# Peptides against a protein of PDB entry 4GMN: the designs that were tried, part 208

Target 1, 375 residues: chain A of PDB entry 4GMN
Amino acid sequence: RYANITLLALVTLASIGTDFQETLVKGNQGSRESPISAADEEWNGFDDADGDAMDVDQKSSSGEDQEEDYEEIDVKEDDEDDDDDSITSEMQADMERVVGADGTDDGDLEDLPTLRELIQTAVPQLIRLSNLPIDSDESLTIQSHALSALNNISWTISCLEFANGENANIHNAWYPTAKKIWRKTILPILEADSADLKLATQVTSLAWAVARVLHGETPTDGNPHRKFISLYHSSKQQAGGNSNSIEEPEDPFQGLGVKCIGVVGSLAHDPAPIEVNREVGVFLVTLLRQSNNVPPAEIVEALNQLFDIYGDEELACDKEVFWKDGFLKHLEEFLPKMRTLTKGIDKRTQPELRTRADEALLNLGRFVQYKKKHA

## One batch from the design tools (peptide; made by RFdiffusion4, then SolubleMPNN)

Design b2_p22_4_s3 (from b2_p22_4, 12 letters changed)
Fold by OpenDDE base, seed 4:
Structure b2_p22_4_s3 (fold): chain B 375 residues (1-375), chain A 22 residues (1-22)
Amino acid sequence: as target 1 above (375 residues)
Amino acid sequence: MVLEQRRQILAFERENPPLSKP
């Protein structure tokens, strides 16, 4: 009875964390009457004031589409208004305030009551539940659901813009809580060195969401980047050995490998210690060099992390790692491999993977050109 | 940004299928 109530409460908190993310997406779509062209997600580099971005003429080779006459099956869309009434009017109002909140001061969430209760009331309990001694299948189930709820809340918050002082009140409220999740939930589970790949995947997902907000300010205690790199390598060794390996996630970007890359990439951002940045940068560049044995989704994520880490030339990591360790050469040598990899992804079976690989290939070309101009 | 958000949602929904009403 008590276990079932706790599990239901954890599932409800996890759903609230998810629904809150959907409202962010819907709220951001409603304010932009202009379709965000897929171009706004492209890495444009730094605007050099001199504006001569060489238009790479996409010679569209007109492939003659053979019209195969597919019979129009008139599927009557029964408009079942699935009023997914899951979004409370309070959550919707909180999201509208988050999207509209010009940067007011110190951590006050009085105008965001749902988010306040999630951060101040729910998350501390979820941290407590994620730290219960595992002595039963029931305690393991409670931990898993507490991690799922923490994951969803953390991902939702990590999807807010915090650049230029946007959402500063939310950032200031979340930042100490994110550090607490890291120190009290993530680190202890990583230190337990469990062979449980499910638990490892949940903790790595949570770690990525937390690290997307904390970046290089993520606590470096116990060298967590090395633990995630080790977890990456261990996950690859297990996948090669036992045919009873966890079903590959239907989404190639939900793989433990991608999650590990996302965590270590986020941990390597400024103001990360240069040695942490170096170890991560070398790891990411090594994945590109070994790309024949690396899933395409992990290559895409490794590229994106490299762009984000080394995009800014004013950062100490650009001089002390990127240039000093000769990363540009490896990126340039990878361009023809990336073109081959991207072309090898079937658009029909893996449309999202193909789109993100095409974007990462484009951005790799731009990034290499940018870095060559600043060499 | 939108793709990663939707992805985490879809992954969560798959990992935490709604408790089938008893």
Scores: peptide ipSAE 0.018, ipTM 0.610, DockQ to the pose 0.091
Fold by OpenDDE base, seed 2:
Structure b2_p22_4_s3 (fold): chain B 375 residues (1-375), chain A 22 residues (1-22)
Amino acid sequence: as target 1 above (375 residues)
Amino acid sequence: MVLEQRRQILAFERENPPLSKP
């Protein structure tokens, strides 16, 4: 009875964490629809008139009428609008305040009551529940749901912009809590060295969401980047050895490998120790060099992490790692391989993976060109 | 639930590529 109430509360908190993200995304889209006043700047088109009309006459071959009568199976979409309109007016108002805060109002978390209660009240309980002794299937289930709720809340907060002092009130409230999640939930699970790939995937997803906000300020105790690199390699060895197909996640980006790359990439950002940055950077560049045996989604993520880590030439890691370890050469040598990889992804069967690979290829070209100008 | 969150984040990251520092 108490377990079922706890599980229901954890599922509800995980839902709230998701619904809060949808509201945040919708709010961020609405702020972009501020009408660009059509200032009618008459772009006087360039008048280049040379209309050489090559008339290529190619003939209309009329191929015949085979009327294959495909019976229109009228699949009545029963729109069960399960409008689980569970977004409370308070949650919506909190998101509208987060999105509408032009950076002049040092809005206290007092103005964000739902988010405040999530951070200050819910998360400490979720941390407690994730730390229960695992002695039963019930305790394992509670841990899994607590990790899911922590994951959802952490991902939602990681979607907020914190650059240039944006959302500083939320950042300041979340930052100590994120460090607590890392030290009390993530590290103990990683140190337990469990062969449970489901648990490893959950904790790695949470670790990524937390590390997206903490970056190089993520607690370095016990070299967590090496634990995630080790987990990456262990996951590949298990996938190769047991014909128990770990069900490849339907989304190629939900794979444990991609999550490990995302965590270690986030951990390598400034102000991470140069040694941590180097170990991660070498790992990521090594994936590109070994790309023949690496899933395309992991290559895309490894590229994005490399762009984010080394995009700023003013950072110490640019001089001490990127240039010193010759990463530009490896990125340039990878360009033709990335073109081949991207072209090999079927747009029909994997449209998202293809789109992201096209973007990562474009960004790789731009990044290599940028770095060559600033060499 | 966890799947959709990441799609949205990664859509958002695509729309706001950090390489557009002015």
Scores: peptide ipSAE 0.016, ipTM 0.612, DockQ to the pose 0.054
Fold by OpenDDE base, seed 3:
Structure b2_p22_4_s3 (fold): chain B 375 residues (1-375), chain A 22 residues (1-22)
Amino acid sequence: as target 1 above (375 residues)
Amino acid sequence: MVLEQRRQILAFERENPPLSKP
């Protein structure tokens, strides 16, 4: 009885964490219907005028048009309005406030009662439940659900903009809690060094969500970046040894490798120690150099992390790591490989992976050009 | 559940690229 109630509460908290994200996304889409005033000055891209017209011969093979009469199967979408009444009116109202709150108000979640109760009441219990001694299948199940709920809440909060003082009240409330999740949940599980890939994937997902908010201010105790780099390498050794179907995650961006890259990338942001930044930067650049043996989704993530870490030339890591360790050369040498990799992704079978690879390729070209101008 | 969250984050990040400082 108590276990079932606890599991139901954990599933509900995990659902709330997900549904809360959908409402944040919908709320941010609704605020964009404000008419963009027509002051988008045409950024006229570079007029590279060198049109060498290579004349490729039109061999017109007339293949006969077989008109296959595709009967329009009028699939009546029965709008089963599955009113997934999972979102309470209070959660919806809290989301509308989070999206609409241009409020410079200091640190109080008074106007966000559901989010306040999630951060102040639920998360401390989830941290406690994730740290229970594992002595039974029931305690393992409780830990897994507690980690799932923490993951969903942490991911949802990590979708909020915190730049320029936006959502400062939420940031200020979450920041100490995020550090507590890191120190009390993430680090102890990583230090236990369990061979459980499911647990490793859950804790790494949570670590990424937390590190997306904390960045280089993530607690450096015990060099966690090295633990995630080690976990990355260990995960590759296990996948290579047993051709037994660990079902590749249906989404290539949900792989443990991608999650490890996302964590270590986030940990390497300013104000991270230059030594931490260097070790992560060298790891990421090494993945690009070894790209023939790296999944495309991990290459995309490694590129994005490199752009985010080294995008600002004012940061100490630009001079002391990016330029000093010669990263520009490695990125430039990777451009033709990235073009080949991106072209090799089938748009029909992997549309998302292809789109994100096309974006990462475009950004790599821009980033290399940017860095060459600022050299 | 976790899959859809990341797609939404990535969609959101694509739609709201951090304003490159002018």
Scores: peptide ipSAE 0.016, ipTM 0.607, DockQ to the pose 0.053
Fold by OpenDDE base, seed 1:
Structure b2_p22_4_s3 (fold): chain B 375 residues (1-375), chain A 22 residues (1-22)
Amino acid sequence: as target 1 above (375 residues)
Amino acid sequence: MVLEQRRQILAFERENPPLSKP
């Protein structure tokens, strides 16, 4: 009886989480009643505004070889002690205290009472229900529905614009709650190392929705990017061993592989540590290199994540990872493979996958041209 | 940005069909 009431409440919260998206979109449109024509701004790649083809005549000026004699500065190897940056239990408790400083800067959600109640009242209960000991099929069902409700709320919020201070009140209210979902729901489930692919898919979907708001500020405790990369590889090994039993999702973008790519891509955004960015960037570029054995939807997602991570040249990851690790060369070498892959997708049977692959191919061409201009 | 939001909204709406009332 209690379980059925709990399940009905969880189903209702999951429905409210999806239906609330329409309300948020309508609320934000009411402030934007300046008639910006819905020109489908196709991703205007870098505005090539300056079409002045100045014919710069190749004057061959032979500049002389000045051999500047670089003196060998004998830099003594000072043995800097390996301070084992083991996050001490005290640093973890102080991080919990800094995050557990109820700075009740309740982002002013006075105008959004439903969202306030979802964040402040519902989400803490959903976190609690997702962390119940799994001792029965009933507790597993409760966890699955709690994760579904958290997923729906988190995805709805992650679809809001937060750039340039848009929806800052919602961002400020959600941000500490998103960190709580990550630490209290996502990490414990990932650390339990369950062989349940359904649970892994649910937690990875939730992780992606949360990481789309937190980006590189997502808690790095226990190297979550490596856990999702490992989960990606494990999911491929299981699919290869039992070719008869994993129903591929009807939507190719719903696969656990796509979700893992989306999570790790989101985790690698600024201000992520350069090491985290590098490991993710190398993973994504490796998928492109191995594209013959990778589903097309995962290639599309890996490309989009690479564009989003390395689209800004002012970010430290552009110099320290993209250029330093030679990612441009791998993208250029992949361009003809992407054309072949995209052409291989039947537009009649997989129209969405084809459309998104055509877009990703166009964007890859533009991105490679951009990076070449800024080399 | 708008295309990505719309892509994710459409993906999310497909992933999370309103739980069919039992």
Scores: peptide ipSAE 0.018, ipTM 0.620, DockQ to the pose 0.186

Design b2_p22_4_s4 (from b2_p22_4, 14 letters changed)
Fold by OpenDDE base, seed 5:
Structure b2_p22_4_s4 (fold): chain B 375 residues (1-375), chain A 22 residues (1-22)
Amino acid sequence: as target 1 above (375 residues)
Amino acid sequence: FTLEVRKQILKFERENPPYSYP
């Protein structure tokens, strides 16, 4: 009885965290009713006039329109209006305030009572539940659900803008709690050396969400970046051996490999120690060099992390790692491989992966060109 | 570059949150 009530409360907190994320996404989309046509705004870099436009021969091959008569499978939308009334009117109102807030209001979550109670009341209990001794299948289930709820809440908060002092009140409330999640939930689970890939995936997911806010200010105690790099390599060795592949998640970006890359990339941001940055940077560049054996989604994530880590020339890691270790050469040598990889992704079967790969390819070209101008 | 790429990545990550929970 008590276990079932605790599980129901944890499922409800995990749902609340998801619904909060959906409301944040919807609120961010509502402000963006300007259509996706802005993808074609060529970044007009500064007017340096030397127009050696390499003629990309657009061979317009007129492929004949075979009208394949797709039979409209009349999927009866059974409008099961499952009014999942799970979104409390108070939570929706808090999310609308967060999405609409010009980030100007100082320090206090007085205007965000639901978010305040999530951070100050719920999260400390979830940390406690995730750190209970595992002595039964019930305690393992409680840990998994507590990690799920922490994951959803942490991901939702990580989707908020904190750049330039935006949402500073939320950042200031979350920051000590995020460090507590890291030290009390993530590190103890990583140190337990569990062979449970499900638990490893859950904790790595949570670690990525937390590290997206803490960046290089994430506690470096016990070299967590090396633990996630080791987990990445261990996950690849297991996938190659047993044909009981845990069903590769239908979404290629949900893979443990992608999550490990996302965590270590986030950990390597300034003000991370230069040695941590170097070890992560070398790991990411090594994935690009070994790209023939790396899933496309992991390549996309590794590129995005490299752009975020090394895109600022004023950071110490630019001089001490990027230039010193010759990363530009590896990125330039990878550019033709990325073009081949991206073209090899079927737009019909993997539209998201293709879109993200096309974007990462475009950004790689721009990044290489940027770094060559600033060499 | 970084601020614009970060804005595009944060834009993309908000439009395509990596965690659709089932």
Scores: peptide ipSAE 0.017, ipTM 0.510, DockQ to the pose 0.480; fails the geometry check
Fold by OpenDDE base, seed 1:
Structure b2_p22_4_s4 (fold): chain B 375 residues (1-375), chain A 22 residues (1-22)
Amino acid sequence: as target 1 above (375 residues)
Amino acid sequence: FTLEVRKQILKFERENPPYSYP
């Protein structure tokens, strides 16, 4: 009984975290539809004249319309929908405030009651549930659902803009909680060195969501970047041997390899220790050098992480790692390989992967040109 | 849940490319 109620509550919290993200994406799209006044340029289309009239007479076959009388099944709308609409309306109102507020006020979530309760009430309980001793299949199920809920909430918050002091109230409320998730949930699971690839995938997804907000301020205790690099290599060795198809996720960007790259890339951002940045940068550049044996989605993610880490020339990692370790040469040598890789992706079978690869190729060309001007 | 969340993120990241390189 208690286990089923806990599981239902965890599934509901995981759903709420997804619906909150969908609302965030819709709110950010609506703000960009500033009506660019479509200037009515009357393109006077060309006059081409020729009028050939072929008159083909085809016959009048009189098929009798049988009126099949579809009985209207009067599905009684049972009015139980009123309570679900209230929660979605509060979440939508909170998200409209997050997208619309010039967030000048420090630390107050009074105007964001749903988000406040998620961060202050729900997340501390999810951290507790993810840390329960695993002694039964029920406790393993509870941990998996708690990790799923933490993942969805953390991913949603990681889609908010925090640059230039935007959403500072949410950032200030989330930041200590994100560090608590890292130290209490992520690190203990990584240190347990479990052979469970499902658990490893869940914790790596959560680690990426948390690291997308904390960046280089993610706790460096126990060298977590090396644990995720090790997990990346271990995942490649297992995929080659056992035909226990853990069904490769239908989405190539959901693979454990992509998630490991996303985590270590996020951990390497400023103000990360230069040695952590170097180890991650060398790992990512090594994937590009070995691209013939690396899935295209992992190459796309590795490129995006390299652009995010080394896009700013004022950062210490630009001089001490990017230039010192000669990364520009490796990116230039990779350009023709990336063109071949991108052209090899079928637009009909993998349209998303092809689009993301075309974008990453374009950005690689721009990034190499930028770095050559600032050499 | 995890798959759907990441599809929305990947959509958001495509629609909001951070790379305005000057």
Scores: peptide ipSAE 0.007, ipTM 0.493, DockQ to the pose 0.053
Fold by OpenDDE base, seed 3:
Structure b2_p22_4_s4 (fold): chain B 375 residues (1-375), chain A 22 residues (1-22)
Amino acid sequence: as target 1 above (375 residues)
Amino acid sequence: FTLEVRKQILKFERENPPYSYP
């Protein structure tokens, strides 16, 4: 009885974390229908000089493809409005406030009572439940559900904009709690060195969500970046040996490898120690060099992390790591490989992966050109 | 550069949020 109530409460907290994310996404889409007046700031900076038009002879093969008149079967989608009334009117009101709030700088969540109770009351209990001794299948189930709930809450908060002092109240309330999740939940599980890939995937997902807010201010005690790099390599060794048993996630971006890259990339941002940044940067550049054996989604994530870490030339990591360790050469040498990789992704079977690869390829070209101008 | 790439990444991440655990 108590176990079932605890599990139901954990599932409900995980659902609340998801529904909160969906509502934030929907609310942020609704606020975007305000016409952003295109301030035509003429970015006058590209002198398009040398258009050597390679004449690709498009032989127009006029295939008379027969218009097969596909009778549009009007499948009446019976909108079974499963009014999953799981989102309380209070949660909806908190979401509308989060999307609309020019946040006061105070870590006060007085105007966000549901989010306050999630951060101040629920998360401390979830941290406690994730740290229970694992002595039964019941305790393992409780840990898994507590990690799921922490993951969904942490991901939702990580999707909020903080870059311009937006949501500063939420950031200030979450920041000490995020550090507590890191020190009390993530580090102990990583130190237990479990061979459980499911647990490793859950804790790595949570670690990425937490690190997306903390960035280079994530606690560096015990060198957690090295643990995630080790986990990345260990996961590849296990996948290579037993082709039958790891259901690859349907979404390529939900793979443990992508999550490991996302964590270590986030940990390497300024103000991370230069040695942490270097070890991560070398790891990411090494993935690009070994790209023939790396899933495309991991390459996309590794590129995005490299752009975010080394995009600013004023940061100490630009001079002390990017230029000093010769990363530009490796990125330039990777550009032809990225074009081949991206073209090899079928748009019909993997549309998201292809879109993200096309964007990462475009950004790689721009990044290489930027760094060459600022050399 | 950083601001434009970061804006594109943040735009993409906002348009394609990582799936929550079911």
Scores: peptide ipSAE 0.019, ipTM 0.520, DockQ to the pose 0.479
Fold by OpenDDE base, seed 2:
Structure b2_p22_4_s4 (fold): chain B 375 residues (1-375), chain A 22 residues (1-22)
Amino acid sequence: as target 1 above (375 residues)
Amino acid sequence: FTLEVRKQILKFERENPPYSYP
């Protein structure tokens, strides 16, 4: 009876965390409909005129029109009006304030009552529930739901922009709580060395969400980056040995491997210790070197993490790791492999993976050019 | 460079959260 009420409350908190994210995404889309006047910066393209028009006059072979009668699949738009009226007017008002608040530096969440209660009241209870002794299937279920709720809340908050002092009030309120999640929930679960891949996936997802806000300020106690690298390798070994296919998540980006890369990449940002940065950077570059045996989604994530970590030349890791360990050469050598990898992804069956791979390829080219110019 | 890549990543990660509760 009490457990069912606790589970229902945890499911409700997880849903609230998702609904906040959806509202935030919708609010951020509405703010983009402000017509950014296309400043017609006439990029005067280089007038390289001389490309000879080879008039290849290839003849009209009259191939027979097989009228394949495309049966109009009358896709009944079942307007499932999922009236997911779950977004409370208070949550919507909080998200509208988060999107619309030009940063009033009042470090108080006074204007964000729902978010305040999530951070100050709900999250501390979720941390407590995630730390219960596992002595029953019921306690394991409670832990799983508490981790799911913490994950959704943490992801939602991690989707806010905190660069340049944006959302500083939310950042300041979340930061100590995020550190508490890390120390009280994430580290103890990682230290338990559980063979439970479901639990490992949940805690790694949560760790990524938390690390996306804390970056290199994530607590370094017990070298968590090495634990996630070890988890990455262990997950690959288990997938190869037991025909218990961990159901590869339908989304390639939901894989434990991607999540491990996301965590360790986030942990390696400034002001991370240079040796932590180096170990992560070497891990990521090693994935690119071994790309023939690495899922495309993990390559995309590893590239993105490398761009974020090493994209600033003013950071100590640029000189002490990127240049010193010769990462540019590995990225240059990877360019043709990335082109082949990206072209090998079917746009019809994996449109998202293809889009993200095309973007990562474009960014890799730009990044290599940038680094060559700033060498 | 970093800011634009970071914005694209953050955009993508906002649009495609790596775990929603079903």
Scores: peptide ipSAE 0.018, ipTM 0.521, DockQ to the pose 0.705; fails the geometry check

